# Ledger of designs, part 214: peptides against a protein of PDB entry 4HTP

Target 1, 231 residues: chain A of PDB entry 4HTP
Amino acid sequence: SQTVASHVPFADLCSTLERIQKSKGRAEKIRHFREFLDSWRKFHDALHKNHKDVTDSFYPAMRLILPQLERERMAYGIKETMLAKLYIELLNLPRDGKDALKLLNYRTPTGTHGDAGDFAMIAYFVLKPRCLQKGSLTIQQVNDLLDSIASNNSAKRKDLIKKSLLQLITQSSALEQKWLIRMIIKDLKLGVSQQTIFSVFHNDAAELHNVTTDLEKVCRQLHDPSVGLSD

## One batch from the design tools (peptide; made by RFdiffusion4, then SolubleMPNN)

Design b2_p28_7_s3 (from b2_p28_7, 13 letters changed)
Fold by OpenDDE base, seed 4:
Structure b2_p28_7_s3 (fold): chain B 231 residues (1-231), chain A 28 residues (1-28)
Amino acid sequence: as target 1 above (231 residues)
Amino acid sequence: SAAELEQQYRQLWQEMLQEIEEKREEEE
């Protein structure tokens, strides 16, 4: 079935998140999110023009923006140390080299950037000179790979987890990987609250989520910003 | 072709992003 997420590049979501993070004011942060959301809704209307009863919604993007609220997929079982080792291997970094040590000792302030404790930022700087300028994954593909990781973690299939991670990494830019890491770790550091995200999405979103704790239901039932819970 | 159709959807998405951005800038 056709979905918006199957056509939206993951790079565009990451660019939006980057703009939100870099914005200083709440209003500017909200604007960037709203622009992406409005584009998504407009694309939805175009894609499903001849289909009234679709289950497609903003959920594929929302679950990446609010990864702490994920309830559908199980735990990834991925930590920063695992990612560090994977990057060292994949990039063939000398183990005693500066970049490898930065990844492994990400909690210790070793650099001038003050990014201590933020593994994603440290990884970004290591990846920037080494990775593709633009990734090729859609939001749907990213979610599929993340679903695979979670499923294989539950099944204790470590080799398949590595395979899916490699697919994510090799098809993503440094910036996309920065955000992907933050999604996996479930800390985006956007500087906006969950409530703000919900309020921009729909006036009733926070209330519905508080009752259902189901992010997909929230996105589906409140897809139209003009239609409330009481309607 | 399927590839051409996908390219059309990608182009449409980019256009929508641009249109929404421009509209918001005009309203502010």
Scores: peptide ipSAE 0.460, ipTM 0.876, DockQ to the pose 0.543
Fold by OpenDDE base, seed 3:
Structure b2_p28_7_s3 (fold): chain B 231 residues (1-231), chain A 28 residues (1-28)
Amino acid sequence: as target 1 above (231 residues)
Amino acid sequence: SAAELEQQYRQLWQEMLQEIEEKREEEE
């Protein structure tokens, strides 16, 4: 079945997240999120115009925006050190080179950007001159690959984990990879609270999530901002 | 074709993003 996520580029989500992160004020952060959400809902209505009983919702995007609330997908088993080694290999970085050392020693201040402890930012600057300018993945494809990683981690299939990671990396821009890393590590550093994200999504979202702890149910049941829990 | 339909959906998505952005810029 057709889903909104199958047509929305992952790059557009990442651009939205980047705008949110760069915004200083809460109001501006909210605006950027609301714009993306409104576009999603509008596209949903167009895509499903003749099909009112669909299970499609904002869930594919929401689970990437709030990765710490993920309950369906198992643990990735991926740490910063693993990603560092993977990037060194993939990019053929000299092991004793500056960029390799930056990735491996990401907790130590080695650069002018003050990004110590933020592996995703360090990776971004290493990747920027070396990666595609625009990625080709949809939100659905990203979720499918992340599902594969989690499933293969549970099955202890390291080779298949690497395969899925390579597919994510090779089809993503440096900016997209920055956000992908943060999604995997489950820390987006948006500067906006979970409660704010829920409040923008739907007035009853926080309450429903507190009761169900099911992000998909929240997105599905509260897809329409005008329809409440009591309706 | 399936490829043409996919391109139409991608275009529609971009148009919707742009319309919403423009509308908000006009309201501010």
Scores: peptide ipSAE 0.453, ipTM 0.871, DockQ to the pose 0.673
Fold by OpenDDE base, seed 1:
Structure b2_p28_7_s3 (fold): chain B 231 residues (1-231), chain A 28 residues (1-28)
Amino acid sequence: as target 1 above (231 residues)
Amino acid sequence: SAAELEQQYRQLWQEMLQEIEEKREEEE
């Protein structure tokens, strides 16, 4: 079945998140999110123009924007230290080199940028000169790989976890990897609250989520911003 | 072809992004 997520580049979501993070004011942050959401809804209408009763929704994107609310996918079992070791290996970084030490000691403020404790930002600067400029993954493909990681973690298949991570990394830009790391760690640091994200998506979204705790149901039932819970 | 169809969808997505941005600039 055709989905919006199968056609939307992951890079475009990451660019939106980057704009939100860089924006200082609440209003500007909201604007960037709204623009992406509106584009998604328009694409949905075009893609499903001749189809009624589709189950496709904003859920594939929303679960990446609000990863702390994920209930369908089990734990990844991935920590910053694991990612650090993986990058050192993949990039063939000298173990005693500056970049390897930055990744391993990410909590210690050694950097000029004040990014102490933010592993994703440290990784970004290490990756920027070493990675491709533009990724090739769609939002659907990213979610499929993340599903694989979670499934293999539950099955204790460490080798398969590594394989899926390598697929994500090798097909992503440095910027995309920064946001992917934050999604996996479940801390996006956008500077906007969960309530704000829900309010922009739909006026009834926060209420429905409080009752159901099901992000997919929220996205499907409240796909149309003009149709409320009481209708 | 499947590749051609995928390219068409990618183009459509980019056009929609551009349209939203242009509307915003006009309102500002």
Scores: peptide ipSAE 0.452, ipTM 0.871, DockQ to the pose 0.587
Fold by OpenDDE base, seed 2:
Structure b2_p28_7_s3 (fold): chain B 231 residues (1-231), chain A 28 residues (1-28)
Amino acid sequence: as target 1 above (231 residues)
Amino acid sequence: SAAELEQQYRQLWQEMLQEIEEKREEEE
């Protein structure tokens, strides 16, 4: 069946996240998220105009925005050190070179940008001059690849994990990879709380999540902002 | 074709984004 996520570029989600991160005020951060969400809902209505009973929801995006709440997908088994080594290999970076050392020693400030401890930002600057300007992945495709990684981690198929990671990396811009890394590590650094994200999504979202701990159910049941839990 | 349909949906998505942005600008 058709899903919104299968048509929404991952790049557009990342651009939204970037705008949220760069915004200083809470109100501006909320605005950027709301605009993306409203566009998603509008697209949903258009896509499913003739199909009233669909299970499609904001869940594919929400699980990337709130990756710490992921319960369906198992652990990736991926840490910053693994990603650093992968990038060094993939980009053919000299092991003793500046960029390789930045990735490996991401916790130690080596530059003026104050990005110490933020692997995703360090990776971004290394990737920016070396990767695609625009990625080609949809949100659905990103989730499919992440599902593959988690599944293969459980099955201890390291080769297949690497394969899926390479697909993600080679089809993504530096900006998209920055956010992808943060999604995998489960720290987006948006500057807005989980409660704020839920409140913008739906007034009852936080409550429903507290009870069910099921992000998909939250997104599905509260898809319409005008329909509450009691309705 | 499947490719044409995909392009149509991509265009529609971009239009949705633009409409929301335009509404915001009008309200400012």
Scores: peptide ipSAE 0.457, ipTM 0.872, DockQ to the pose 0.583

Design b2_p28_7_s4 (from b2_p28_7, 8 letters changed)
Fold by OpenDDE base, seed 1:
Structure b2_p28_7_s4 (fold): chain B 231 residues (1-231), chain A 28 residues (1-28)
Amino acid sequence: as target 1 above (231 residues)
Amino acid sequence: SEAEEEEKLRELWREMMEEIEEKEEEEE
């Protein structure tokens, strides 16, 4: 069945997250998230105009925005050191070169940007001159690849994990990869709380999540902002 | 046709994203 996530570019989610991160005030951060969410809801209505009782929801996006609440996927088994080694190999970086050393020693920033301990930002600057300007992946495709990584990690298939990571990397811009790394590591650094994200999504979202711990149920049951838990 | 409807949906999303970008440029 067709879903909103199968049509929405991953690039557009990443652009939204970038705007949220750059915003200084809480109100501005909320505005950027709300604009994306409202666009998603409008698109949902257009896509499903002739279909009743669809199970499609904001879940595919929400699980990327709040990756620490993921319960459906098993662990990726991916750390910063693994990603560093992968990038060095993929980009054919000299092992003793400045860029390779930045990736491996990401906790001790030697660079001008003050991004101490933020591997995703270090990776971004290394990737920016070397990667596509715009990616081609949808949110659905990103989730499918992440599902593959988690499944193959559980099965101890390291070669297949590498294959899925390469697909993500080769089809993504530097900005998209920055956010993808943060999603995998489960630290987006948006500067807004989980409670704020839930409150913007639906007034009852935080309560339902506290009871169920099921992000998909939260997104599905509270898809309509006008329909509450008591209804 | 199904293909025409899919194209209209792609255009709808693109238009919504362009509107967001235009508003941000006006605020900056």
Scores: peptide ipSAE 0.603, ipTM 0.920, DockQ to the pose 0.672
Fold by OpenDDE base, seed 3:
Structure b2_p28_7_s4 (fold): chain B 231 residues (1-231), chain A 28 residues (1-28)
Amino acid sequence: as target 1 above (231 residues)
Amino acid sequence: SEAEEEEKLRELWREMMEEIEEKEEEEE
């Protein structure tokens, strides 16, 4: 069955996250998230207009926005050092070059951007002049690839992990890769709390999550903002 | 047709994203 996530470009989620991160005020951050969520719900209604009993929900997006709450997918086993080495190889960066050293020494303040310790930002600036491809992945495809990475990590299949990572990287813009890295590392740095995200999603979302610790159940049961837990 | 409905859905999402982008450009 078709899902909203199978139609929504990953680029549009990343653009929303970028707007949220750049916004200084809480109100602006909330607005950007709400606009994306409202678009998702409107699209859901259009997609499922003839099917009332669907399990489709905001979960595919929510698990990328709140990756620290992921419980279905196992650990990726991916660290910044592994990604640095992968990018050096993929981009054919000189090992003693400035860009390779920036990626490997991402914790050391290098340059004027003040991005010390944020590997995703360092990677973004290295990728921006080199990434010529427009992102083509849907949210569903991103989740499928991340599922593959986690599954292959548990199975200790390093070659298949690399294959899925390369597919993610080669089909993503520099901006999308910045956010993908943050999703994998499980630190989006949005400047908005988990509680705020839940409150915008549904008034009862934080409570239901505290009881169930199941993000999918939260998204499914509270899909309609007008229908509460007691309904 | 199923193909026509799928295209309408793709257009719907595109239109919603364009509206968001236009509003952001006007606010900047």
Scores: peptide ipSAE 0.606, ipTM 0.921, DockQ to the pose 0.684
Fold by OpenDDE base, seed 4:
Structure b2_p28_7_s4 (fold): chain B 231 residues (1-231), chain A 28 residues (1-28)
Amino acid sequence: as target 1 above (231 residues)
Amino acid sequence: SEAEEEEKLRELWREMMEEIEEKEEEEE
């Protein structure tokens, strides 16, 4: 069955996340998230106009926005050092070069930008002059690749993990890769709390999540902002 | 046709994203 996530570009989610991160005020951060969510709901209504009682929801996006709440997908087994080595290999960076050393020593403040300890930001600056301007992945495709990584990690299939990572990297812009890295590491640094995200999504979302700890159920049951838990 | 409906959906999403971008440029 067709889903909203199968149509929505991952780039558009990343652009939204970038806007949220750059925004200084809570109200502005909330606005950017709300605009994306409202667009998603409007698209859902258009996509499913002839179908009632669909199981499609905001869950594919929500699990990327709140990756620390992921319970369906197992651990990726990916660390910053693995990604650093992969990028050095993929980009054919000299091992003794500045960019390779920045990736490997991401915890050490070597640069003027104060991005010490944020591997995703360091990676972004290395990738920006070397990667595509726009990616081609949908949110569904990103989730499928992440599912593959988690599954193959559980199965100890390192080569297949690398293959899926390469697919993600080669089909993504530098900006998309920055956010993808943060999703994998499970730290988006948006400057908004989980509670704020839930409150914008639905008034009852935080309560339902506290009871169920199931992000998919929260997204499905509270898909309509006008329908509460007691309804 | 299914293809025409899919194209309309792609256009709908694009239009919504463009509207968001335009509003942001006006507020800056």
Scores: peptide ipSAE 0.604, ipTM 0.921, DockQ to the pose 0.678
Fold by OpenDDE base, seed 5:
Structure b2_p28_7_s4 (fold): chain B 231 residues (1-231), chain A 28 residues (1-28)
Amino acid sequence: as target 1 above (231 residues)
Amino acid sequence: SEAEEEEKLRELWREMMEEIEEKEEEEE
């Protein structure tokens, strides 16, 4: 069945997250999230105009925005060191070169950027001159690849994990990869709380999540902002 | 046709994203 996530470019989610991160004020951060969410809801209505009973919801995006609340997908088994080694191999970086050392020693302050300890930012600057300007992946495709990684990690199929990671990397811009890394590591650094994200999504979202701990159920039951838990 | 409907949906999403970008450029 067609879903909103199968049509929405992953690049557009990443651009929204970038705007949220760059915004200084809470109100501005909320505005950027709301604009994306409203666009998603409008698109949902257009896509499903002839279908009354659909299970499609904001869940595919929400699980990427709040990756620490993921309960369906198993552990990726991916750490920063593994990603560093993969990038060195993929980009054919000299192992003793400046960029390889930056990726491997990401915790040590190097250079003018205060990005020490943020692997995703270090990776971004290495990738920016080397990657595509725009990616081609949808949100659905990103989630499918992440599901594959988690499943293959459980099955101890390291070769298949590498294959899925390479597909993610080769079809993504440097900016998209920055956010993808943060989603995998489960730290987006948006500067907005989980409670704020839920409150913008729906007034009852935080309460329902506290009871159920089921992010998909929250997104599906509270898809319409005008329909509450008591209705 | 299904192809025509898919194209309309792609255009709808593109238009919504362009509107967001235009507003950001006006605020900068």
Scores: peptide ipSAE 0.602, ipTM 0.920, DockQ to the pose 0.666

Design b2_p28_8_s1 (from b2_p28_8, 13 letters changed)
Fold by OpenDDE base, seed 5:
Structure b2_p28_8_s1 (fold): chain B 231 residues (1-231), chain A 28 residues (1-28)
Amino acid sequence: as target 1 above (231 residues)
Amino acid sequence: DPVVEEVLKLLAQGKSFVEAVEEALKKY
């Protein structure tokens, strides 16, 4: 079935996340999230205008925004060291070169940017001069590739994991890859709490999640902000 | 749906998702 996520560029989610991260105050962070969410809901209403019984919801985006709450997708089996090695290979970086060493030694600050311990930021600066300006992936395509990685990790198919990672990397900008890495590592560093994200999504979202621990159920049942759990 | 078609058109023109939805809904 047709979904909102199949039409929303992953670049636009990443741009929203970037705006949230750069915002200083809680109110401004909330505003950026709300604008994206409201647009999603409005587009959903237009897309499904003649279809009353749809399972489509904000879940495809929410599971990327709150990756630590993911329960459907199995473990990726991917750590920073694996990504570092992959980037060195893919970008044909000299092993003893500055950029390769930055990726491998991401925990030890060697640079002036103060990005020590944040692999995604280090990767961003390495990728920025080497990647395309705008990615071509939708949110659905990103989730499909992440599903593939998790499934192949369970099946111990390292070659297929690499293939899916290469598809993600080659079709994403440096900024998109920064956020993708954070989604895989499950630490977005947005500067807003999980509770804040839920409260903006729906007044009853935190309560329903506490009971069910099912992020998809939360997104589906509380799709309409005007309809509560007791309704 | 005209709104959906307009959003997709605007996205193809390089508009952000938020801008595309806002502009499409203003038109229709």
Scores: peptide ipSAE 0.787, ipTM 0.979, DockQ to the pose 0.983
Fold by OpenDDE base, seed 1:
Structure b2_p28_8_s1 (fold): chain B 231 residues (1-231), chain A 28 residues (1-28)
Amino acid sequence: as target 1 above (231 residues)
Amino acid sequence: DPVVEEVLKLLAQGKSFVEAVEEALKKY
């Protein structure tokens, strides 16, 4: 079946997140999120026009924006050290070289960017001159690959985890990988609270989530911003 | 749906999702 997520480029989610992060004011951060969300809803309405029993929602994006609230997908079993080693291998970085050491020692400030402790930012700068400029993955494809990683982690299939990670990496820009890393590590550093994200999504979203702890249910039931819980 | 088709066309042309949706809705 057709879903909005199957058509929305992951790059566009990442660019939105990047704009949110770079925005200094709360209002501007909210605006960027709202614009993406509104476009999603409008596209949803067009895509599912005259369709009954639509289960499609903002959930595929929301679970990447609020990865700490993920309950459907199990743990990835991926840490920064694993990613560092993977990148060193994939990029054929000298193990004692500057870039390899940056990735491995990401907690120690080595540069002027003040990125100490933010592995994703360190990775970004290493990847930027080495990766494609624009990725090709949709939000659905990213979620499918992340599902695969989680499933294979549960099954202790390290080789298949690596395979899915390589697919994500090789089909993503440096910017997309920065955000992908943050999604996996579950720390986006957007500068806006979960409550703010919910409030922008729907007035009743925080309440419904507090009761159900089900992010998909929140996204489906409150898809229409004009229809409340009491309606 | 013509809006969907237009959005997909614009995406293929390299426009952002937000821009594609906005332009498609202006057209239809």
Scores: peptide ipSAE 0.788, ipTM 0.979, DockQ to the pose 0.971
Fold by OpenDDE base, seed 3:
Structure b2_p28_8_s1 (fold): chain B 231 residues (1-231), chain A 28 residues (1-28)
Amino acid sequence: as target 1 above (231 residues)
Amino acid sequence: DPVVEEVLKLLAQGKSFVEAVEEALKKY
């Protein structure tokens, strides 16, 4: 596919999100997001230099950054308990072992880390010594797999859901999986508001989204930060 | 496009997307 998302590693989105989360101030959080976004737009311009009226936009990334605004993709039907069981199986964790119990009882404080209730963080620490250092998936591939999961959930094809999940997991680092889990659960905990994300993306983004509730339309119509809604 | 090709090359070398784009644009 001739899209920016087909070339951008999912790992790089996750690293950006990690930097945003770790940043203390709003300004730093905005800076990290802006750097990624600007790079995306610059690459878009190069990729589509000789093509006008392309439908490609920041949407593939934006829908992962603001997963609660997803309207195209149906529900995944995936909860923390399902993921816990899947990881126990996939990693061949002893069922009565410490790591298995951490995943299953993620709401109960068990350690020195204040990660109680944050399944993604608990999963991260379990996965870190067991997973690849760097994943191989692009943003497009991640979205394709998530589309598959949602579609198969709607069709009640549990075996195919598991297959797609396994592809995501086996081709992702622990850090990437932490963020992937948060995307699936639709809680990124970035410490920056939706309004801030929209404002950085485009001055008219919040307004257009409020009217249309269509994140793809927002990303496509407001791809150029210098071109407004009235243009 | 030479910028695209350079970005892809740098990505394959393990550079981050942001770094790859920045470096590619400095070359072309």
Scores: peptide ipSAE 0.788, ipTM 0.979, DockQ to the pose 0.977
Fold by OpenDDE base, seed 4:
Structure b2_p28_8_s1 (fold): chain B 231 residues (1-231), chain A 28 residues (1-28)
Amino acid sequence: as target 1 above (231 residues)
Amino acid sequence: DPVVEEVLKLLAQGKSFVEAVEEALKKY
């Protein structure tokens, strides 16, 4: 069955997240999230206009926005050091070169940007001059690849993990990779709380999540902002 | 659905998802 996520470019989610992060005020941050969410819901309504009882929801996006609440897929088994090594290999960076050292020593302040300790930002600047300007992945494709990574991690299939990671990396812009890294590490640094995200999504979202701890259920049951839990 | 088709067209043209949806809904 068709899903909204199968049509939404991952780049657009990343751009939204970037806008949220760069926004200083809470209200502005909320606005950017709401615009994306509203567009998603409107597109959903159009996509499923003649189909009732669909399971499609905002879940594919929500699980990337709130990756710390992920309960469906298992751990990726990926850390910054692994990614650093992968990028060095993939980009054929000299091991003793400046960029390789930045990735490996991302915790040490070495640059002028003040991005010490933020691997995703360090990676972004290394990737920016080397990557495609625009990625080609949809949100669904990103989730599929992440599912593959988690599954293969559980199965201890390192080769397949690398394969999926390479697919993600080679089909993503530097900006998309920055956010992808943050999703994998489960720290988006949006400057907006989980509670705020839930409140914008639906008035009853926080309550339902507290009871179920199931992000997909929250997204499905509260897909319509006008229909509450008591309805 | 014409809205869906329009959104997909606009996405293919390089419009953002939000812009594509907004423009599509204005048209239909």
Scores: peptide ipSAE 0.788, ipTM 0.979, DockQ to the pose 0.980

